# Peptides against a protein of PDB entry 2YKT, part 55

Target 1, 231 residues: chain A of PDB entry 2YKT
Amino acid sequence: SRSEEMHRLTENVYKTIMEQFNPSLRNFIAMGKNYEKALAGVTYAAKGYFDALVKMGELASESQGSKELGDVLFQMAEVHRQIQNQLEEMLKSFHNELLTQLEQKVELDSRYLSAALKKYQTEQRSKGDALDKCQAELKKLRKKSQGSKNPQKYSDKELQYIDAISNKQGELENYVSDGYKTALTEERRRFCFLVEKQCAVAKNSAAYHSKGKELLAQKLPLWQQACADPS

## One batch from the design tools (peptide; aimed at target 1 R190 C192)

Design b2_p23_6_s2 (made by RFdiffusion4, then SolubleMPNN; from b2_p23_6, 9 letters changed)
Fold by OpenDDE base, seed 5:
Structure b2_p23_6_s2 (fold): chain B 231 residues (1-231), chain A 23 residues (1-23)
Amino acid sequence: as target 1 above (231 residues)
Amino acid sequence: SPLPGDDRLDELKEELAALQASL
């Protein structure tokens, strides 16, 4: 029946969220933590490289013929430091605003969806059973009426059961229909949350890249001509 | 328009509690 098909679809939406979406989201969080760790590793490795560059700048500053190039090398290291500071800020936001929040939500959501599905199933079954009972009673009444010498005796009761069946059928169909819409809304809400959180990551990433580009664009022309300037 | 993401963690906790009490 239409109601049975829609019921199956509703259950499948909840099952898809619990069995596919939430596990995949947990994996996404794990991959995010790995990515964060790798970026932290890049920052650490870069520090060593640019500390070594500072040492080269110190040597230039101590020289008689290359003193001004020492300042250039120091500026290069300082710009890198500022870029790395921006990256660290981005990583803090990535951790606190994305990973932690997703982790908390996924844990709560597993319990929430289980309870929501159970509630839906219980109420759907209750309405279905009540409908089946009324249909069975009408069938019994009709059999009794056919065997009776006075069928008119049962006419009022037959009408009452027909009305009850019609009402219960309508209630069941509406309940299952609303249940399906609710389930789809729950699924969409979860994807929207992920999209919105990922938009925040994208904005932070854009800010990081913009800051780096601005700093380098400002200084690079000066650095490129430094060797052409007389000592 | 896309539905906004629901990050209302406290509300979800309350909804969970209500669902559990109804079962």
Scores: peptide ipSAE 0.028, ipTM 0.676, DockQ to the pose 0.091
OpenDDE base, seeds 1, 2, 3, 4: peptide ipSAE 0.022, 0.024, 0.027, 0.023; ipTM 0.645, 0.666, 0.691, 0.659; seed 2 fails the geometry check

Design b2_p23_6_s3 (made by RFdiffusion4, then SolubleMPNN; from b2_p23_6, 9 letters changed; failed a check: too like the target's own chain)
Amino acid sequence: SPLPSDDRLEELKKELEELLAKL

Design b2_p23_6_s4 (made by RFdiffusion4, then SolubleMPNN; from b2_p23_6, 7 letters changed)
Fold by OpenDDE base, seed 2:
Structure b2_p23_6_s4 (fold): chain B 231 residues (1-231), chain A 23 residues (1-23)
Amino acid sequence: as target 1 above (231 residues)
Amino acid sequence: MPWPSDDNLEKLKEELEKLKKEL
């Protein structure tokens, strides 16, 4: 029946969220944490490299003929430090605004969805059973009427059961329909939340890249000129 | 609910648009 098909669809939505979306989201979070760790590693490694560059700048500053190049090397290291600070800010946002929030939600979601599905199933079954009962009673009444010498005696009761069946069928269909819409809404909310949080991360990432580009574009001509103009 | 309501999603969208303008 239409109601049975829609019931199956509703259950499948909940199952898809619980068995496909949530596990995939957990994996996504795990991969995000790995990515975060790798970027933190880059930060640490970069610090070592540019600290070594500072040392080269110190040596230049101590020289008689390359003193100005010492300042250039220091500036190079400083610009990198600023870029790296921006990366760290992005990483904090990535952690706090995406990973942590997703992790908290996905951990609670299994219990929530299970309860929601069970509630839906219980009520759906209750309505279905009530319908089946009325149908069975009508069938019994019709059998009794066929065996009776006075079928008209049962006409009013038959009409009552027909009306009850019609009403209960309508109620069941509406309930299942609403259940399906609710389930789809639950699914959509999860995807929308993920997309929106990713958009926030993307904006922070864009800010990081922009800042880096700006800083380097500003200083690079100066650094190039320093090599062309010996003291 | 573990996931935001429609109202919360709308608020989040508004905040994202504000952030976009600041960039």
Scores: peptide ipSAE 0.070, ipTM 0.671, DockQ to the pose 0.294
OpenDDE base, seeds 1, 3, 4, 5: peptide ipSAE 0.061, 0.060, 0.065, 0.070; ipTM 0.550, 0.635, 0.662, 0.597; seed 3 fails the geometry check

Design b2_p23_7 (made by RFdiffusion4)
Pose (drawn by RFdiffusion4):
Structure b2_p23_7 (pose): chain A 225 residues (1-144, 151-231), chain P 23 residues (1-23)
Amino acid sequence: SRSEEMHRLTENVYKTIMEQFNPSLRNFIAMGKNYEKALAGVTYAAKGYFDALVKMGELASESQGSKELGDVLFQMAEVHRQIQNQLEEMLKSFHNELLTQLEQKVELDSRYLSAALKKYQTEQRSKGDALDKCQAELKKLRKKPQKYSDKELQYIDAISNKQGELENYVSDGYKTALTEERRRFCFLVEKQCAVAKNSAAYHSKGKELLAQKLPLWQQACADPS
Amino acid sequence: EEEEEEYLEEKYEEVKEEMEEEE
C-alpha cells in the first residue's frame, strides 16, 4: 500500500523534471544568451574607450614636458587589454562549456524522459495486473485455515514472488527517479563551477595587474616639492 | 508558480551544499 504512495511520488518526480525543471532550464539558457549578447556589447565598447584613451596618450607623447603622461596612458590601455582578454576567456567558458552543453542535453531529454516515464508506467501496471489476477485465482480456489491444497500453495508461492517483484520495482523506480533529478541539478552546478573558476582567474589577473601599475600612475602628477 | 520556483531553488541549494561538503 505504501507501494502505491511511492508509485505516485515517482510519477510526480518525472512530471516535475519535464514540466518544471526542463522549462526553467530553457529559460536559463535564454537568459544566458542575452547575457552573452550584452557582454559582447561591453567588450566592444571597452575597445572604443581604450583606443580613444591611446589617442590621448599619442598626443602627450609628442609634447614637451608631458611625454611620461603619454607613457602612463599607454600603460592603462595595455592593462585593460590584458584584463579584457582574461575576461574573453571567462566568456568562452560560458558559450562552449555552459550554454552549448546545456542546450545539447535539454534537447535530447524530452524524448528520454517521456520514454522512461512511459516504460515505468507500463511495467508497473503490467506487474500490478498480474499480481491482482493471481490473487483472484487464489481467492476463487479458497472460497469454493492452516491447510492448503497443492494448487493453493503454488498460487501462494507465485503471489509472494510477484508481490516481491512489484515492490522492488516501485522501490528501485523511485530511487532512479530521484537520481535522474539529482544528475540534472549536479550538471548545472558543475557547469556553473567551471565558469566560476574562470571568473576567479579573471578577477585575480585584474587585481595583480593593477596592484603592479597603480602606484606608479598615482605618482605621475604628484608635487615634486 | 511561486511554490514551484521555491521548490526548484531548494533542490538546487541542497545539491550545491552536498557537492561542497564532498569537496

Design b2_p23_7_s1 (made by RFdiffusion4, then SolubleMPNN; from b2_p23_7, 12 letters changed)
Fold by OpenDDE base, seed 4:
Structure b2_p23_7_s1 (fold): chain B 231 residues (1-231), chain A 23 residues (1-23)
Amino acid sequence: as target 1 above (231 residues)
Amino acid sequence: SAEAKERLEKKLQEVKEELEKLK
């Protein structure tokens, strides 16, 4: 029946979220943490490199003939510091606005979805059983009427059962239909949450890249001219 | 953000409307 088919579809949506989406999301979070760790490692290594560059700038500043090159080397290190600060801001957002929030959601979601599915199944079965009982009672009543000398005695009761069956059938169909819509909405909400969080990270990443590009584009011509224009 | 929430709510409403058409 249409109701039975829609019921199966509803259960399959919940199962897909619990058995495929949530495990995949956990893996996504794990991969994100690995990526974050690698970027943190790059940040630390870069700090050591540019600290060493500052030391070279100090030596230039102490020289009699290369003082201006000391300033250039310091500027290079300072631009790196500014780019690094922007990267750290991006990483902070990546951690706090994406990974942490997804982890919190997925941790709570397994129990929530299991309970939601169970509630749906219980109510669906209850409505189905009530319908089956009414149908069975109508069948019994009809058998009794056929064996009776006065079938008209049961006519009003038969009409009541027919009306009850019709109402319960409609109620069951509506419940299952609403259940399916709810399940699909739950699935879409989870994907939309992921997309929106990823968009926020993307904006911060874009800001990092833009700032770095602007700073380097501004200073690079000056640095390139430094050796050609001795003081 | 509030804007993101609004967009999400709009998309969810669109899904509900599309599903209603399938009835």
Scores: peptide ipSAE 0.016, ipTM 0.422, DockQ to the pose 0.047
OpenDDE base, seeds 1, 2, 3, 5: peptide ipSAE 0.000, 0.000, 0.000, 0.000; ipTM 0.330, 0.343, 0.325, 0.352

Design b2_p23_7_s2 (made by RFdiffusion4, then SolubleMPNN; from b2_p23_7, 11 letters changed)
Fold by OpenDDE base, seed 1:
Structure b2_p23_7_s2 (fold): chain B 231 residues (1-231), chain A 23 residues (1-23)
Amino acid sequence: as target 1 above (231 residues)
Amino acid sequence: MEEARERLEKKLQEVKEELEKLK
């Protein structure tokens, strides 16, 4: 029946969230933490590289003919420092606005979804059982009426059961329909939350890239001419 | 969010219609 199929679909949505989405989200968070660690590693390694560049700049500054190139090398290192600061801000946001918040939600979600599913199942079963009972009683009544010398005695009760069955059927269908809508909404909310948090990360990432682009675009022409224009 | 809700409602309606065909 339509109600049975919709019931199955509803249960499958909850099951998919609990057994597929949430575990995948935990994995996503774990991969995010690994990515964060790697980026931190890049930052550390980059510091070593540019510290070495600063050393080269110091040597240039001590030379007789290359003093101005020392300043250029220092500027290159400073621009890198500014870019790295922006990266660190992005990483903080990545941690605090994405990973931590997702972790908090996924931790709380299992109990919530389990309770929601159980509540739905209990009520759905209750309504289904009530319907089945009415149908069974109607069937019994009809059998009794068929064996009776006075079938008219049971006509009013038959109508009452028919009406009850109709009402209970409608109620069950509506409940299951609403349940399915609710389940899909729960699923969508979780995906939307992920998208929204990822958008925040994207904005911060864009800021990082923009800052880097701006700083390099500003300074690169100056650096490129440094060797051609001795002071 | 409102647009997303509207899209969801539309999809739910489509699903309901599909389920009706299974009846």
Scores: peptide ipSAE 0.019, ipTM 0.433, DockQ to the pose 0.040
OpenDDE base, seeds 2, 3, 4, 5: peptide ipSAE 0.005, 0.006, 0.019, 0.006; ipTM 0.376, 0.377, 0.447, 0.389

Design b2_p23_7_s3 (made by RFdiffusion4, then SolubleMPNN; from b2_p23_7, 14 letters changed)
Fold by OpenDDE base, seed 1:
Structure b2_p23_7_s3 (fold): chain B 231 residues (1-231), chain A 23 residues (1-23)
Amino acid sequence: as target 1 above (231 residues)
Amino acid sequence: SSAAKEALEKKLQEVEEELKKLE
């Protein structure tokens, strides 16, 4: 029946979230943590490189003929420091606004979804059983009426069962329909949350890249001409 | 956030309470 099909669809949505989405989300979080760790590693390695660059700048400043180049090298290191500060802010947001929040949600979500599905199944079955019982009683009544010398005696009860069946069938169909909408909403809500959090991360990432581009665009022409005009 | 976790816990509790009434 149409209601049975919709019931199966509803159950499948919950199962898909529990068996496919949530495990995939856990993996996504794990991959995010790995990515964060790698970026932290890059930051550390970059510090070593630019600290060494500062040392070269110190040597230039101590020279008789290359003093002005020392300032250039120091500026290069300072721009790097500013870019790295922006990266660190991006990483904090990535951790706190995406990974932590997703981890908190996925941890409790399995229990919630299991309970929600069980609730739906229990109520759906209860309504279905009540409908089946009413249909069975009508069938019994009709058999009695056919064997009776006075079938008119059962006419009022027959009408009552017909009305009850119609009402219960409508209620079941509505319940299953609402259940399906609810399940789809639960699924969509989870994807929307992921998208929204990823958008926040993307904005912070864009700010990092923009700051770096701006700083380098400002200073690079100055650095490029430094060797052409000795002081 | 702590608030998000608490909201989820409340929602879980509500569903579990409703389930107990049906069982």
Scores: peptide ipSAE 0.090, ipTM 0.744, DockQ to the pose 0.026
OpenDDE base, seeds 2, 3, 4, 5: peptide ipSAE 0.041, 0.082, 0.025, 0.090; ipTM 0.535, 0.744, 0.527, 0.751

Design b2_p23_7_s4 (made by RFdiffusion4, then SolubleMPNN; from b2_p23_7, 13 letters changed)
Fold by OpenDDE base, seed 4:
Structure b2_p23_7_s4 (fold): chain B 231 residues (1-231), chain A 23 residues (1-23)
Amino acid sequence: as target 1 above (231 residues)
Amino acid sequence: SSSAKKRLEEKLEEVKKELEALA
């Protein structure tokens, strides 16, 4: 029946969230943490590299013929430091505004969805059982009427059951329909939340990239000419 | 049962509030 099909669809939405979305989200969080760790590692490694670059700059500054190149090397290291600071800000946001929040929500969501599904199932079953009971009673009544010498005696009661069945069927259909809409809304809300949080991260990431681009664009021409310019 | 339904509803509301607080 239509109601049965819609019921199955409703349950499938909840099951999809619980069995597919949430586990995938947990994995997403785990991958995010891994990514964060890797970026922290990059930060550390980069520091060592640019510290070594500073050392090269010091040597240039001590030279007789390459003093100006020392300043260039120092500037390169300083630009990196500024870019790194921006990266750290991005990572902080990534951790606090995305990963932490998702982690907290996904754990609570499992409990929420389980309860929501159970509530829906309980009420759906209750309405279904009531409908089935009326249908069974009507069937019994019709059998009695067919065997009776006075079938008209049961006509009014038959009509009452028919009306009751119709009403209960309508109620069940409406409930299941609303349940389906609710389930879809729950699913959409979760995706929307993820998208919104990812947008925030993207904005912060853009700021990091923009800062790097800006700083490098400003300085790179100066650095490129340094070897060509006489001291 | 009605009591079981009530308990379920209470649990649902509790978790819902917790989720909303985190949003």
Scores: peptide ipSAE 0.029, ipTM 0.659, DockQ to the pose 0.031
OpenDDE base, seeds 1, 2, 3, 5: peptide ipSAE 0.025, 0.000, 0.026, 0.007; ipTM 0.588, 0.379, 0.626, 0.370

Design b2_p23_8 (made by RFdiffusion4)
Pose (drawn by RFdiffusion4):
Structure b2_p23_8 (pose): chain A 225 residues (1-144, 151-231), chain P 23 residues (1-23)
Amino acid sequence: SRSEEMHRLTENVYKTIMEQFNPSLRNFIAMGKNYEKALAGVTYAAKGYFDALVKMGELASESQGSKELGDVLFQMAEVHRQIQNQLEEMLKSFHNELLTQLEQKVELDSRYLSAALKKYQTEQRSKGDALDKCQAELKKLRKKPQKYSDKELQYIDAISNKQGELENYVSDGYKTALTEERRRFCFLVEKQCAVAKNSAAYHSKGKELLAQKLPLWQQACADPS
Amino acid sequence: TEEELEELEEEIEEEKEEIGEWP
């Protein structure tokens, strides 16, 4: 009987994956694509900014008394080119390693999940029907206490076997369904972890490049007196 | 932050060993 409760829980897990998880994953993929489109806009504009900044650096390089300021502005643009390309690295860890792999999985999953739930429902119903029929045949023999004919015993053995088979099938089906759910959340967490490692490398690169150059830049217009 | 990521990675590897990968 708890078996029937478990049977409904299992159907509910497959329904939750097909109707809640995968659609939310489709939405997540769409937000990721918008995010990358936006990140491309920033990388591009950062280019215009830094070229405008190099132009100022060229002017200071050609003047009397401000040449070193020209060097400071060149170095600022250079630091940004090195930071940016550590960012473009985190960006491709986003496209090829996250968005593409998610889209590939979710595409095949619709058919896979529809088929797995269906196969499970058919197998569980077929085992239930065979059990009910064996029990009906036994009830017929028994109707027309510690005594059992040869045939009654054979039905009792068969009912015991089929009931054990049905309960194991529902028990294993539930464990499998929870595992399908966990594997999809695990893959999402892994893809996010990978993008996160590259975000750590990007931010670490920025901290050190600036920790190296920033004090010299702050000194360039200090009072020499 | 790097330590947290290393701990998360270990957790992911343990979870994948238990349940496997997405088919």

Design b2_p23_8_s2 (made by RFdiffusion4, then SolubleMPNN; from b2_p23_8, 10 letters changed)
Fold by OpenDDE base, seed 2:
Structure b2_p23_8_s2 (fold): chain B 231 residues (1-231), chain A 23 residues (1-23)
Amino acid sequence: as target 1 above (231 residues)
Amino acid sequence: MMEELEKLEKEIEKLKAEFGEVR
């Protein structure tokens, strides 16, 4: 029946969220944490490299013939520091605005979805059982009427059951339909949340890349000419 | 059945409130 099909669809939505979306989201979070760790590793390694560059700049500054190149090397290290600061801000956002929030939600969501599905199933079954009962009673009444010498005695009661069946059928169909819409809304909400959080990350990533490009574009021409200029 | 539904509803509402805090 239409109601049975819609019921199966509704359950499948919840099942898809619980068995496909949420596990995939957990994996996404795990991969994000790995990515964050790797970027933190890059940050640390880069610091060591550019600290060593500063040391080279110090040596140049102490020299008689390369003093100006010391300033260049210091500038290179400073630009890197600024870029790195921007990366750290991006990473904080990535962690706090995406990973942490997703992790908190996915943990709660399993319980929520389980309860929501169970509630839906319980109410759907209750309405279905009530309908089935009325249908069964109508059948019994019809059998009794058919065996009776006065079938008109049961006409009013038959009409009452017919009306009750119609009403309960409509109620069940509406309930299942609304349940399906609700389930789809729940699914969409989860994807929307992910998209929104990824947008925030994207904005911060764009800021990081923009800052790096800006700083390097400003200084690189100066650095490239440093060796051509007389001391 | 009614008691079960009430319990489920309370749990759902509690969990919804918790989701709101995370947002």
Scores: peptide ipSAE 0.148, ipTM 0.796, DockQ to the pose 0.077
OpenDDE base, seeds 1, 3, 4, 5: peptide ipSAE 0.140, 0.139, 0.131, 0.135; ipTM 0.796, 0.789, 0.789, 0.797

Design b2_p23_8_s3 (made by RFdiffusion4, then SolubleMPNN; from b2_p23_8, 10 letters changed)
Fold by OpenDDE base, seed 2:
Structure b2_p23_8_s3 (fold): chain B 231 residues (1-231), chain A 23 residues (1-23)
Amino acid sequence: as target 1 above (231 residues)
Amino acid sequence: MMEELEKLEKEIEELKKKYGEPK
């Protein structure tokens, strides 16, 4: 029946969230944590590299003929430090605005969805059973009427059951329909949440890239000419 | 059935209160 089909669809939405979306989201979070760790590693490694560059700058500053190149090397290291600070800010956002929030949501969602699905199933079954009961009673009444010498005795009661069946059928259909809409809304909200949090990360990433581009573009001409200038 | 439904409803409300609705 239409109601049964829609019921199956509703259950499938909940199952899809629980068995496909949430596990995939957990994996996404795990991959994000790995990515975060790798980027933190880059930050650490970069610090060592540019600290070594500072050392080279110190040597230049102590030289007789390369003092100005010392300043250039210091600037290179400093610009990188600023870029790296921006990266760290991005990473904080990545952690706090995406990973942590997604993790909190996904951990709680399994219980919520399970309860929601069970509630829906319970109510759906209850309405279905009530309908079945009325149908069964009507069938019994009709059998009794067929065996009776006065079938008209049961006519009013038959009409009552017919009306009850119609009403309960409509109620069940509406309930299942609403349930399906609710389930789809729940699914959409979860995707929207992911998209919104990823947008926040994207904004911070853009800021990181822009800052890096800006700083390097500003200083690179100065650095490029440094060796051409007389000592 | 009604008792079961009431229990489920309470559970959902408790989860919503404690953790907020997932969205």
Scores: peptide ipSAE 0.054, ipTM 0.740, DockQ to the pose 0.101
OpenDDE base, seeds 1, 3, 4, 5: peptide ipSAE 0.051, 0.047, 0.038, 0.044; ipTM 0.736, 0.728, 0.711, 0.724

Design b2_p23_8_s4 (made by RFdiffusion4, then SolubleMPNN; from b2_p23_8, 10 letters changed)
Fold by OpenDDE base, seed 2:
Structure b2_p23_8_s4 (fold): chain B 231 residues (1-231), chain A 23 residues (1-23)
Amino acid sequence: as target 1 above (231 residues)
Amino acid sequence: LMDELEALEKEIEELKKEFGEPR
């Protein structure tokens, strides 16, 4: 029936979220944590490299013929420090605004969806059983009427069951329809949440890249000319 | 049946209150 089909669709939405979306989201979070760790590793390794560059700048500054190149090397290291600070800010955002929030949501969602699905199933079954009962009683009444010498005796009661069946059928169909819409809304909200959090990450990532580009574009011409200038 | 439904509704509301609605 239409109601049975829509009921199956509703259950399938909840199952898809629980069995496909949420596990995939957990994997996404895990991959995000790995990515964060790798980027933190880059930051650490870069610090060592540019600290060593500062040492080279110190040596240049102590020289008689290369003193100005010491300042250049220091500037290179400082610009890198500023870029890395922007990366760290991006990583904090990535962690706090994406990973942590997604982790909290996905953990909660298993329990929530289980309860929501169970509630829907319980109410759907209750309405279905009530309908089936009325249909069964109507069948019994009709059997009694067919065996009776006075079928008209049961006419009013037959009409009452017919009306009750119609009302319960409509109620069941509406309930299942609303349940399906609710389930689809729940699914959409989860995707929207992911998209919104990714947008926040994208903004912070853009800020990091922009700052790096700006700083390097400002200084690189100066650094490129440093060796051509007289000491 | 009503008791079961009420219990499920309560559980859902408690989860929403504790962690917020998943969206």
Scores: peptide ipSAE 0.074, ipTM 0.782, DockQ to the pose 0.102
OpenDDE base, seeds 1, 3, 4, 5: peptide ipSAE 0.065, 0.049, 0.051, 0.048; ipTM 0.771, 0.759, 0.765, 0.761; seed 5 fails the geometry check

## One batch from the design tools (peptide; aimed at target 1 C192 F193 E196)

Design b2_p24_3 (made by RFdiffusion4)
Pose (drawn by RFdiffusion4):
Structure b2_p24_3 (pose): chain A 225 residues (1-144, 151-231), chain P 24 residues (1-24)
Amino acid sequence: SRSEEMHRLTENVYKTIMEQFNPSLRNFIAMGKNYEKALAGVTYAAKGYFDALVKMGELASESQGSKELGDVLFQMAEVHRQIQNQLEEMLKSFHNELLTQLEQKVELDSRYLSAALKKYQTEQRSKGDALDKCQAELKKLRKKPQKYSDKELQYIDAISNKQGELENYVSDGYKTALTEERRRFCFLVEKQCAVAKNSAAYHSKGKELLAQKLPLWQQACADPS
Amino acid sequence: EIEEFETAIEELETEVEEIKEEDE
């Protein structure tokens, strides 16, 4: 009887994955694509900014008394080129390693989940029907206490076998369904961890490039007196 | 802050691996 409760829980897990998780995953993929389109806009504009900044650096390079300011502006643009390309690296860890792999899995999952739930429902119903029939045959013999005919005992053995088979099938089906859910959340967490490692490398690169060059830049227009 | 973040990511990877082992 707790078996029937478990049978409904299992159907509910498959329904939750197909109707809640995968659609939310479709939405997450869409937000990720918008995010990348936006990140491309920033990388492009950062280019225009830094070229405009190099143009100022060329002007200071050609002047009397401000040449070293020209060098400072060149170095600022250079630091940004090095930071940006550590960012483009985190960006591709986003496209090829997260968005593409998510889209590939979610595409195949619709058929896979519809087929797995269906196979489970058919197998569980077939085992339940066979058990009910064996029990009905036994009830017929028993109707027309510590005594049992040969045939009654054979039915009792068969009912015991089929009931054990049905309960194991529902028990294993529930464990499998929870595992399908967890594998999908685990893959999402793993793809996010990978993008995160590249975000750490990007931010670490920025900290050190700036920690190296920033004091010299702050000195360039200090009072020499 | 970066070192703490990287440790948190390693902890999450370890938890995912444990979950996969338990499911097997």

Design b2_p24_3_s1 (made by RFdiffusion4, then SolubleMPNN; from b2_p24_3, 10 letters changed)
Fold by OpenDDE base, seed 5:
Structure b2_p24_3_s1 (fold): chain B 231 residues (1-231), chain A 24 residues (1-24)
Amino acid sequence: as target 1 above (231 residues)
Amino acid sequence: DIEEFLKEIEKKLEEVEEIRKEDE
């Protein structure tokens, strides 16, 4: 029946969220944490490299013929520091605005969805059982009427059952329909939340890349000419 | 109608999102 099919679809939406989406989201969070850790490692390694570059700049500054190159090397290190600051801001947002929030939500969601599904199933079954009972009673009444010498005495009751069945059928269909819409809304909400959080990450990432590009574009021509201009 | 159905879902989604924002 239409109501049975829609009921199946509704249950499948909840099951898809619980068995496919949420586990995948947990994996996404885990991969995000791994990515964050790797970026932290890059940050640490980069610091060592550019600290060593500063040391080379100090030596240049102490030389008799390469003093200006010391300033260039210091500028290179300073630009790196500024780029690093932007990366740190991006990572902070990545952690606090994406990973933490997703982790909190996915942890609570399993219990919520399970309860929601059970509530829906219980009410759906209740309405279905009531409908089935009414249909069975009508069938029984019709059998009695066929065997009776006075079938007219059952006519009013038959009409009452027909009306009751119609009403219960409508209620069941409406309930299942609303349930399906609710389930789809729940699914969409979760995807939208993920998209929104990822958009925030994308904005911060764009800011990081933009700042780096601007700083390097500004300074690189100067650095490239440094060796051509003897002191 | 699929279009009307989607419209109803969108309306419910907006309501849910508003509730979510209030809870944060």
Scores: peptide ipSAE 0.016, ipTM 0.443, DockQ to the pose 0.047
OpenDDE base, seeds 1, 2, 3, 4: peptide ipSAE 0.016, 0.000, 0.006, 0.016; ipTM 0.474, 0.329, 0.360, 0.461; seed 3 fails the geometry check

